# Peptides against a protein of PDB entry 3KDP: the designs that were tried, part 25

Target 1, 230 residues: chain A of PDB entry 3KDP
Amino acid sequence: PFLIFIIANIPLPLGTVTILCIDLGTDMVPAISLAYEQAESDIMKRQPRNPKTDKLVNEQLISMAYGQIGMIQALGGFFTYFVILAENGFLPIHLLGLRVNWDDRWINDVEDSYGQQWTYEQRKIVEFTCHTPFFVTIVVVQWADLVICKTRRNSVFQQGMKNKILIFGLFEETALAAFLSYCPGMGVALRMYPLKPTWWFCAFPYSLLIFVYDEVRKLIIRRRPGGWVE

## One batch from the design tools (peptide; made by RFdiffusion4, then SolubleMPNN)

Design b1_p10_5_s3 (from b1_p10_5, 5 letters changed)
Fold by OpenDDE base, seed 3:
Structure b1_p10_5_s3 (fold): chain B 230 residues (1-230), chain A 10 residues (1-10)
Amino acid sequence: as target 1 above (230 residues)
Amino acid sequence: TDELLALYLL
């Protein structure tokens, strides 16, 4: 989010405080829950990792985490951001380069895509209105990410949802996201304004896409062991 | 500081 904010010079999609709520709040319990996942059925057919040669963080993990899944997550967040701004009169093309004027408190006549003028205060309300739905979008796509991280090769349907700590993590992150989104005072404390319940559904296509993409990837790996997809 | 922290966390 912040990289695109700088490069595209758009209004801030996700606040620093909301990022901290993701990294320290919603992601911690889910990440810990993966340590309690059952071994895959084929684990005994794999050779032990050589600690001297085999990196724990390898190019495959980086490619999957940042290059594939992370990009789909980012697209989901930005989709929600652009939809909210478009509903408020700012079409995506109009946001490019707008940050300089958007963040200037002395400019009170910034025009939207329809010629409506927006005061600094009105613009900041819209900006902070984007932060909560973007945050919730990340949580919703993280459901899929957490579920796909249960296994390297087996389908989730083969592995099952037996990890009670992971199920608790999914509940906890969702409950925390709801708390941060709707608790009175969060708009002042965290700049997280309450979102319409419909915004929770904006990420569902991307969450489904992540899940389907990984299941297809795992299917290919199972059918063609040692392929370039592995 | 907040921008650098955001860059590190993203």
Scores: peptide ipSAE 0.021, ipTM 0.645, DockQ to the pose 0.048
Fold by OpenDDE base, seed 2:
Structure b1_p10_5_s3 (fold): chain B 230 residues (1-230), chain A 10 residues (1-10)
Amino acid sequence: as target 1 above (230 residues)
Amino acid sequence: TDELLALYLL
């Protein structure tokens, strides 16, 4: 998200405080819950990792986590961001390079895509209105991410949802996201303005995409062991 | 400063 903010010079899509709420708030319990996941049924048929040659974090894991799943997550967040700004008169093409004028408190006549002028205060309200839905979008796609991380090879349907700590993590992150989004004073404390409940559904296609993509990947691995996808 | 901090967290 921040790289696109710099490269495209767009208004800030996700605030620093909201990022901290993801990394330290919503992700901690889910991440810890993976340590309690049951071993896959075929784990004892696999050779032990060679500590000298086999890295715990390899290029394939980085490509999967950051290059594939992370990109789908980012696309989900940016989709929500662009929809909100478009509903407020700022089309995606008009946002390119707008950051400089957007963040200048002395410019009170920034035009939207329809020629309406926006004051600095009005622009900042719209910006902060994007932060909460972006945050919620990330939480919703993280549901799928957490579930797919249960296994490397087996389908989630083969593994099942037996990890009670993971189930608790999914409820905890959702409850925390709802609390941060709707608790009175969060707009002042965290610059997280309340969102319409309908915005939670904007992420669902991306969450489904992550899940389907990983299940197809795992299916390919099961059918062709030792392939490039493994 | 807040923008730089966001760079390290993402």
Scores: peptide ipSAE 0.020, ipTM 0.628, DockQ to the pose 0.044
Fold by OpenDDE base, seed 5:
Structure b1_p10_5_s3 (fold): chain B 230 residues (1-230), chain A 10 residues (1-10)
Amino acid sequence: as target 1 above (230 residues)
Amino acid sequence: TDELLALYLL
């Protein structure tokens, strides 16, 4: 989010407060729940990792986490951001370079794509209105990310949803996301303005894409062991 | 488990 904010000079898509709510709020219990996941059925048939040669965090893991899944998550968030701004009169092409004027408190006549003028206060309401749906989008794609992290090689359908702590984590992160989005005073305290319930569905295609992508990846690994995908 | 946890935390 911040890299595109700097390079494209667009209005801030995700605030520091919303990032902290993800990292310290919604992700913590789900991440801990993975420690209680059952071992994969084939784990005893695998050779142990060599701790002297094999890094825990390798190029393949970084490529999968940041280069593939992380990029799909970011695309989901940015999709929600651009849709909300477009519904408020700001088309994606008009956002390029707009940050300088957008963040200036003394400019009260910033035009949208339709020639409507926006005050600084109105622009900040729209910006903070984007932060909450972006946050909720990340939570919805994290459902898929958490589920795919149950296994390295086996399908989620082979592993099943037997981890009650993981199921609790999914409900907890969703309930926390709803609380942060709709509790009175969150607009003042956290700059998280309420979102229409329909915005929860904007992330579903990306959540499904993450799930399908990882299941296909795991299927390829099972059919072609020792490939570049492993 | 450690690699999967790293994937989720990253």
Scores: peptide ipSAE 0.018, ipTM 0.569, DockQ to the pose 0.753
Fold by OpenDDE base, seed 1:
Parts: sequence; structure tokens; C-alpha cells
Structure b1_p10_5_s3 (fold): chain B 230 residues (1-230), chain A 10 residues (1-10)
Amino acid sequence: as target 1 above (230 residues)
Amino acid sequence: TDELLALYLL
């Protein structure tokens, strides 16, 4: 989010507080839950990694995590962001370069795509209104990410949902996201304004895409071991 | 600043 904020000079898509809520709030319990996942049925059939050649974090893992799944997650967040701003009169093309004027408190006549003038206070309300749905979008795509992380090669349908701690993590992150989104005073305390319940569904296509993409990847790996997809 | 913290957490 922040890289695109800098490069495109758009209004801030995701606030620092919301990033902290993701990294320290909603992602920690799910991540810890993976330590309690049952070993894959084939783990003992795999050769031990060579500690000299086989890095624990390799380029393939980085490419998968950041280059593929992370990009789909980011696209989901940005989709939600652009839709909210468009509903408030700011089309995506108009957002390019707008940051400088958007963040200037002395400019109270920033025009939207329809010629409506926005005060600094009104713009900040819209910005903070984007932060919460972006955050919730990330939580919803993290459901899929957490589930796909249960296994490296086996299908989730083969592994099953036996990890009760992971299930608890999914409920915890969702409950925390709901609390942060709807608890009175969060707009003042965290700059997280309440979102319409419909915004939770904006991420579902991306969450499904992540899940399907990974299951297809795993299917290819199982059918063609040692392929370029592994 | 809030922006620098965001960069550090990314």
C-alpha cells in the first residue's frame, strides 16, 4: 500500500495504525497457529533438505508469498480502496498526483472528478473511511492465505481442518477486525471509521482466487514433481 | 512520522 502511495502520489490507502493492527493484531494468532498444524502425510517421504544448497526461505517461496499471493492481496485492498473513493466522487485516474493537495490542510477546495469541492476535514474523513475496509479486505484474504499455508504440497482437502488453534485464529482475527471496525470510539482512537457490512464481501473474490490458485498450484506440483511451479 | 513507521512495517 505505502509503495503505491509514494509512486502514484495517491491518498494514503492504509493508515499506519491499521497496518499495526494487521501485523500485531490480526496476523499473529493465525501465524502462531501454523506451528500446531499436523505434518503433511508425505513429509517423511521427502529427502532432507541440504542445509548448504536448500535455503529455508528460497526465491520460490519469496516469489510465491510476495510476488503472487501478496500481490493478489494488495490488488484486493486496492480494489476496495478505489471503489470507496469512486463512490465518494474520486475516480482512480483523478487520484494520481492528488496526494500533495489532499494532505495540504490549507487547501479546502480540492475538486473531485465531478467538480465538487472537498475541505481538508472532508477529505480526511474519506481517507479514514478507506482505511477500515482496506484492513478488513486484508483480513478476509488472510483467511485464504492461512488455509493455503496449512500444506506445501497436499491439498487442504487431503489435510483437512483438524487444527483447532488455526480455526480459533480465524475466529479471533475476524472478531478483532469486527471489534476495530464497529466499536464506538475507534474512529477517534485509531482513525478507523465504521464500514458498511457489505464491504466485507468485496474481498471474497480475491480470497477465493488465492485459494483456487494455490490448490491448482499444489495439484500441478503433485502431478509434475520438480516442475517450474514448485 | 506515521509514514516512516509504515515503511518500517512493510
Scores: peptide ipSAE 0.021, ipTM 0.647, DockQ to the pose 0.044

Design b1_p10_5_s4 (from b1_p10_5, 5 letters changed)
Fold by OpenDDE base, seed 3:
Structure b1_p10_5_s4 (fold): chain B 230 residues (1-230), chain A 10 residues (1-10)
Amino acid sequence: as target 1 above (230 residues)
Amino acid sequence: VEELLALYRL
């Protein structure tokens, strides 16, 4: 989010405090839960890692985490962001380069895509209104991300959902996301304004896309062991 | 990177 904020000069899509809520709040328990996942059925067919040659974090892991899944997550967040701003009169094309005027407190006549003028205060309300749905979007896509991280090669349907700590993590992150989104005072404390319940569904297509994409990837790996996808 | 950048804004 922050890179696109700088490059495209758009209004801030996700606040710093909101990012901290993801990293320190919603992601921590789910990440720890992966340590309790059962070994894949084929693990005994794999040779032990050579500590001298085999990195714990390899190019494949980086490509999957940042290059593929992370990009889909970012797209989901930005989709939610653009939809909210469009509903408030700011079409995506109009947001390009708008940041300079958007963040200027002395400009109180910034026009939207329909010619309506927005005061600085009104613009900041809309900006902060985007932060919570963006955050919730990340949590929803992280459901899929956590589930796909259970295995490297086996389908989730082959592995099953036996990890009770992972299931707890999914509920915990969702409950925390709801708490941070709707608890009184969060708008002042975290700049996370309450969102309409319908915004929770905005990320579902992307969560499904992540899941389907990874299942297809794993299917390819199972059918073509040692292929370039592995 | 975004997480690190977020920490520097605090």
Scores: peptide ipSAE 0.000, ipTM 0.337, DockQ to the pose 0.053
Fold by OpenDDE base, seed 1:
Structure b1_p10_5_s4 (fold): chain B 230 residues (1-230), chain A 10 residues (1-10)
Amino acid sequence: as target 1 above (230 residues)
Amino acid sequence: VEELLALYRL
């Protein structure tokens, strides 16, 4: 998110506070829950990892986590961001290079894509209105990310949802996201303004995409062990 | 915009 903010010079899509809420709030319990996941049914049929040569985190895992899943998550967040700004008169193309004028408190006549002028205060309200749905979008795509992390090779349908701590984590992160989004005073305290309930659904296609993508990946790995997809 | 602003005034 922040890289695109700098490169494209767009209004800030995700605030620092919302990032902290992800890193310290919504991600911790889900991540811990994975420690309680049951081993895959076929794990005892696999050769043991060589601790001297085999890294716990390899280039393929980094590529999958950051390069693929992380990219889909970022795309989901940006999609929500662009939808909200477009609904408020700022089309994606118009946002390119707008940051400098957007963040200037002395410019009170920034035009949207329809020629409407926006004061600094109005722009900041819309910006902070984007931060919360971006955050919520990340939580929704994290549902899929957490679920796909249950297994390395087996389908989630083979593994099942027996980890009650993981289910609790999904509930907790969602409840926290709802609390941060809708609790009175969060706009003042955290610059997290309330979002329309419909904006929760903006992330669902991306969450589904992550899930389907990983299930297909795992299917390929099961059918073609040792492939580049592993 | 006014609807959004109205949501924030609540």
Scores: peptide ipSAE 0.019, ipTM 0.571, DockQ to the pose 0.016; fails the geometry check
Fold by OpenDDE base, seed 4:
Structure b1_p10_5_s4 (fold): chain B 230 residues (1-230), chain A 10 residues (1-10)
Amino acid sequence: as target 1 above (230 residues)
Amino acid sequence: VEELLALYRL
């Protein structure tokens, strides 16, 4: 998100505070919960990793986590961001290069895609109105990410949802996201303005896409062991 | 994006 903010010079899609709320708030308990996941049914049929040759974090894992799943998550967030800005009169094409004027407090006549002028204060309200739904979008796609991380090879349907700590993590991150989004004073304290409940659904297709993508990947791995998808 | 937006307005 922040790289696109710099490269495309768009209004800030996700605030630093919201990023911290993700990294330290909503992600922490879910990530810890994976340590309590039950071993896959075939774990004893796999050869142990060679600690001298097999890195715990390999290039394939990095590619999957950051290059594939992380990109889908980012796309989900940006989708929500562009939708909200479009609903407020700023079409995606118009956002390119707009950051400089957007962030200038002395410019009070920034035009939207329809020729409506926006004051600095109005622009910042819209920006902060984007931060919360972007944050919530990340939480919703993280549901899928957490669930797919339960297993390396087995389907989630084969593994089941038996990890109570993981289930707790899903509820905790959702409750925290709701708290940060709707608690009175969060707009002042964290610049997280309340979002319409409908914005929670904006991420669902991306969450489903992540889930389906990983289940298909795992299916391919199960059907073709030793393939390039491993 | 507009088509995707239209899908979400349904």
Scores: peptide ipSAE 0.006, ipTM 0.378, DockQ to the pose 0.022
Fold by OpenDDE base, seed 5:
Structure b1_p10_5_s4 (fold): chain B 230 residues (1-230), chain A 10 residues (1-10)
Amino acid sequence: as target 1 above (230 residues)
Amino acid sequence: VEELLALYRL
């Protein structure tokens, strides 16, 4: 989010407070829940890791976490952001370079893509209206991310959903996201304005994409052991 | 939730 904010000079898509709510709020219980996941059925068929040569954090793990899955998550958030701004008259092309004028309190006549003028207050309302749906989008794509992290090689359908702590984590993060989005006073306290319930569905295609992508990856690993995908 | 959404008139 911040890299694109700086490079493209667009209005802030996700605030620092909302990022902290993800990192310290919604992600903690889900991350801890993975420690309680059952071992994969094929674990005893794998060779032991060499602790001297095989790093726990390797290039493949970094590629999957940040280069693939993390990018799909970011795309989901930005999709929600651009749709909301487009519905309010700001097309994606018009947002490029707009940040300087957008953030200026003294400019009250910023034009949208249709020639409508926006006051500073109106612009900040629509900006903060993007933050909450972006946050919720991240939570929805994290459902898929958490579920795919249950296994390295086996399908989730082979592993099953037996981890009750993980299931609890999915409900907890969703309930917390709803609380932060709809609790009275959150707009003042966290600048998290209420979102239309329809915005929760905006991330579903990306969540499904993450899940399908990882299941296909795991299928390839099972069919072609020792490939570059592993 | 509906009352809170009604406060957002933009």
Scores: peptide ipSAE 0.019, ipTM 0.521, DockQ to the pose 0.018

Design b1_p10_6_s1 (from b1_p10_6, 4 letters changed)
Fold by OpenDDE base, seed 2:
Structure b1_p10_6_s1 (fold): chain B 230 residues (1-230), chain A 10 residues (1-10)
Amino acid sequence: as target 1 above (230 residues)
Amino acid sequence: VKPPPWLPPP
């Protein structure tokens, strides 16, 4: 997220404190869940050919899964960010390079994609309105990601929610999202303005898409064992 | 300048 902010020079999609809350609060329990998640039953049935190599492969698989989850989270967050800004008159293409003028408090006539002028205060309200939904979107997407990451080959419906750590993580991150979104003072402390309940649903199409994509991927793997997609 | 019609309510 921060790299895209720098490279594209877009308005800040997520505050630094919020990023820290995501990295430390929402990612830690999921990461632990993935680390303790039993290797897929099909992997466990294979006799370890070389314990050192198999450990390295497992670590690489966990690292890759974690990296993929992080990318999916970022994509989900940016999706919500662009939706909110587009609804407020700023189309994605118009946001490119806009940061310089956006962050200048002396410029009170920044035009949106429709020629409407925005004061500095108005722009900052919209910016901070993006922070809370971005965070909530990450949490909602994580629900799907964590469920998907349980197995590479088996359907989520076949594996079930047996990992207590995963269930606890889902509960914790949801509670944290509710706390940060609705606790008084969060707008001042974290630059996270209160979230309308409707914005919780913004991520659902994305979560569903990822879920469907992964189930299709797993189905293909089951039908074609030894494919490169493994 | 009219406030943007899409401003989230304060």
Scores: peptide ipSAE 0.013, ipTM 0.512, DockQ to the pose 0.331
Fold by OpenDDE base, seed 1:
Structure b1_p10_6_s1 (fold): chain B 230 residues (1-230), chain A 10 residues (1-10)
Amino acid sequence: as target 1 above (230 residues)
Amino acid sequence: VKPPPWLPPP
């Protein structure tokens, strides 16, 4: 998220507090759950031929899975960010390079894509209101990604949700998202303004697309073992 | 300014 902010010079899509909540609250339990699931699937069913090499392979698999999930989450968050700003008159192309003027408190006539002028205060309200949807989108995408990453070759429907740690993690991150989104004072304290319940669904098409893509990928792998998709 | 579509109605 921060890299795109620097490269594209767009208004800040995710606040520092939100980043901390993601890193400490939402990413930790999922990462632990994935580590346990991979350990259970690979180590308990296959006698470790070499415990050092198998640990290294598992760590690499965990790091790759986590890296992929993080990229997908970022893409989902940015998708929601661009949708929200577009609905408020700022098309994605117009946001490129806008940060300098956006963050300047002396410029009170920043135009959107439709020629509407935005004061500094109005811009900051919109910016901070994007932080909560971005966070919620990450949580919703994590639901799909965690379920998808549970198995490399098997369908989610075949494996089921047997990991109690995963279920607990999903509950915890959802509860945290609800708390941060709807607890009174979070807008002032954390710059996370409350969301309409409808925004929880913004990530669902994206999560569904990823889910379908991964199920198709797994189906191809099962039908063509040793293919390039594996 | 239109209220943000993600904010609850005032």
Scores: peptide ipSAE 0.018, ipTM 0.584, DockQ to the pose 0.229; fails the geometry check
Fold by OpenDDE base, seed 3:
Structure b1_p10_6_s1 (fold): chain B 230 residues (1-230), chain A 10 residues (1-10)
Amino acid sequence: as target 1 above (230 residues)
Amino acid sequence: VKPPPWLPPP
């Protein structure tokens, strides 16, 4: 989010503190899930002929998969951001380069895509209102990721431990999202304004997309073991 | 400017 903010010079889609909360809070569960998946895979696999190389390859494959999912998550967040701004009169094309004027406190007549003038205060309200649904979108997309991680291995025993980790992860992320979205003072502390519950659904298309993408990927892997899609 | 639809009512 911050990189695109710098590169595209758009209004800040997500606050720095919120990003830290994501990195420290939400990413921990996937990391734990990965650690358990590796441990389970090491137990079930025949002794790797070369434990060091086989572990490294598996770690790389997992890292690549999570990297791809992370990119889709970011896209989901940005989609929500653009939808919100578009609903408030700022079409995506109009946001490009707008940051300079957007962040200028002395410019109180920034026009949206429809010619409506926005004061600095109004712009900041909209900006900070975008932070919450962006974060929530990431969490909702992560739900799909967690479900995907669960479904990767067909072993009933593995499903049990993964289910507990999955449920815990879903709970933790959802609780964090609810806390950051609705706890008093979060608007001041994190620049996360309260979100109407309906906006939680904005991410669902992306969650579905991730789910479908991973199912297709798994299907391809099953049909072509050892393919480049692994 | 109408408040964003995701903001709680005032």
Scores: peptide ipSAE 0.018, ipTM 0.573, DockQ to the pose 0.204; fails the geometry check
Fold by OpenDDE base, seed 4:
Structure b1_p10_6_s1 (fold): chain B 230 residues (1-230), chain A 10 residues (1-10)
Amino acid sequence: as target 1 above (230 residues)
Amino acid sequence: VKPPPWLPPP
């Protein structure tokens, strides 16, 4: 998220605290899940595989999976961000390079894509209103990722322990999202304004797309065992 | 400017 903010010079899609909550709350659960999956795989794979090569392959797989999941989550968050801003008159193309004027407190006539002028305060309200649904979107996308991870053909035992960690992670992420979204004072303290329940559904099309993509990927893997997509 | 649809009504 932050890289796109810098590169595209768009209004800040996600606050620093929310980023920290993602890094500590949401990103940690998949990492733990993958670490446990590795540990269980190492315990179950009693075959004398070269422990150095297997560890390297597993570290690469973990890194690749984490990187891919993180990219997908970022895309989901940005999707919601662009939807929200578009509903408020700022089309995605108009946001490119807008940050300079957006963050300028002295410019009170920033035009949206429809010629409507926005004061600095109004822009900041919209910006901070984007933070909560961006975070919620990441959580909802992570639900899909967690479900996808549960549906991976791991041994029933690996699925069991992974399921407990994933369920715990799901609960933690959802509780955190609810806390940040609805706790009084979060708008002032964290610049996360309360979210109407309807916005929780904004990520669902994206979660569905991820689910479909993963099912297609799994289908391809099943049809081409040993292919590059593993 | 219409408030964002996710903002609580004023």
Scores: peptide ipSAE 0.022, ipTM 0.601, DockQ to the pose 0.250; fails the geometry check

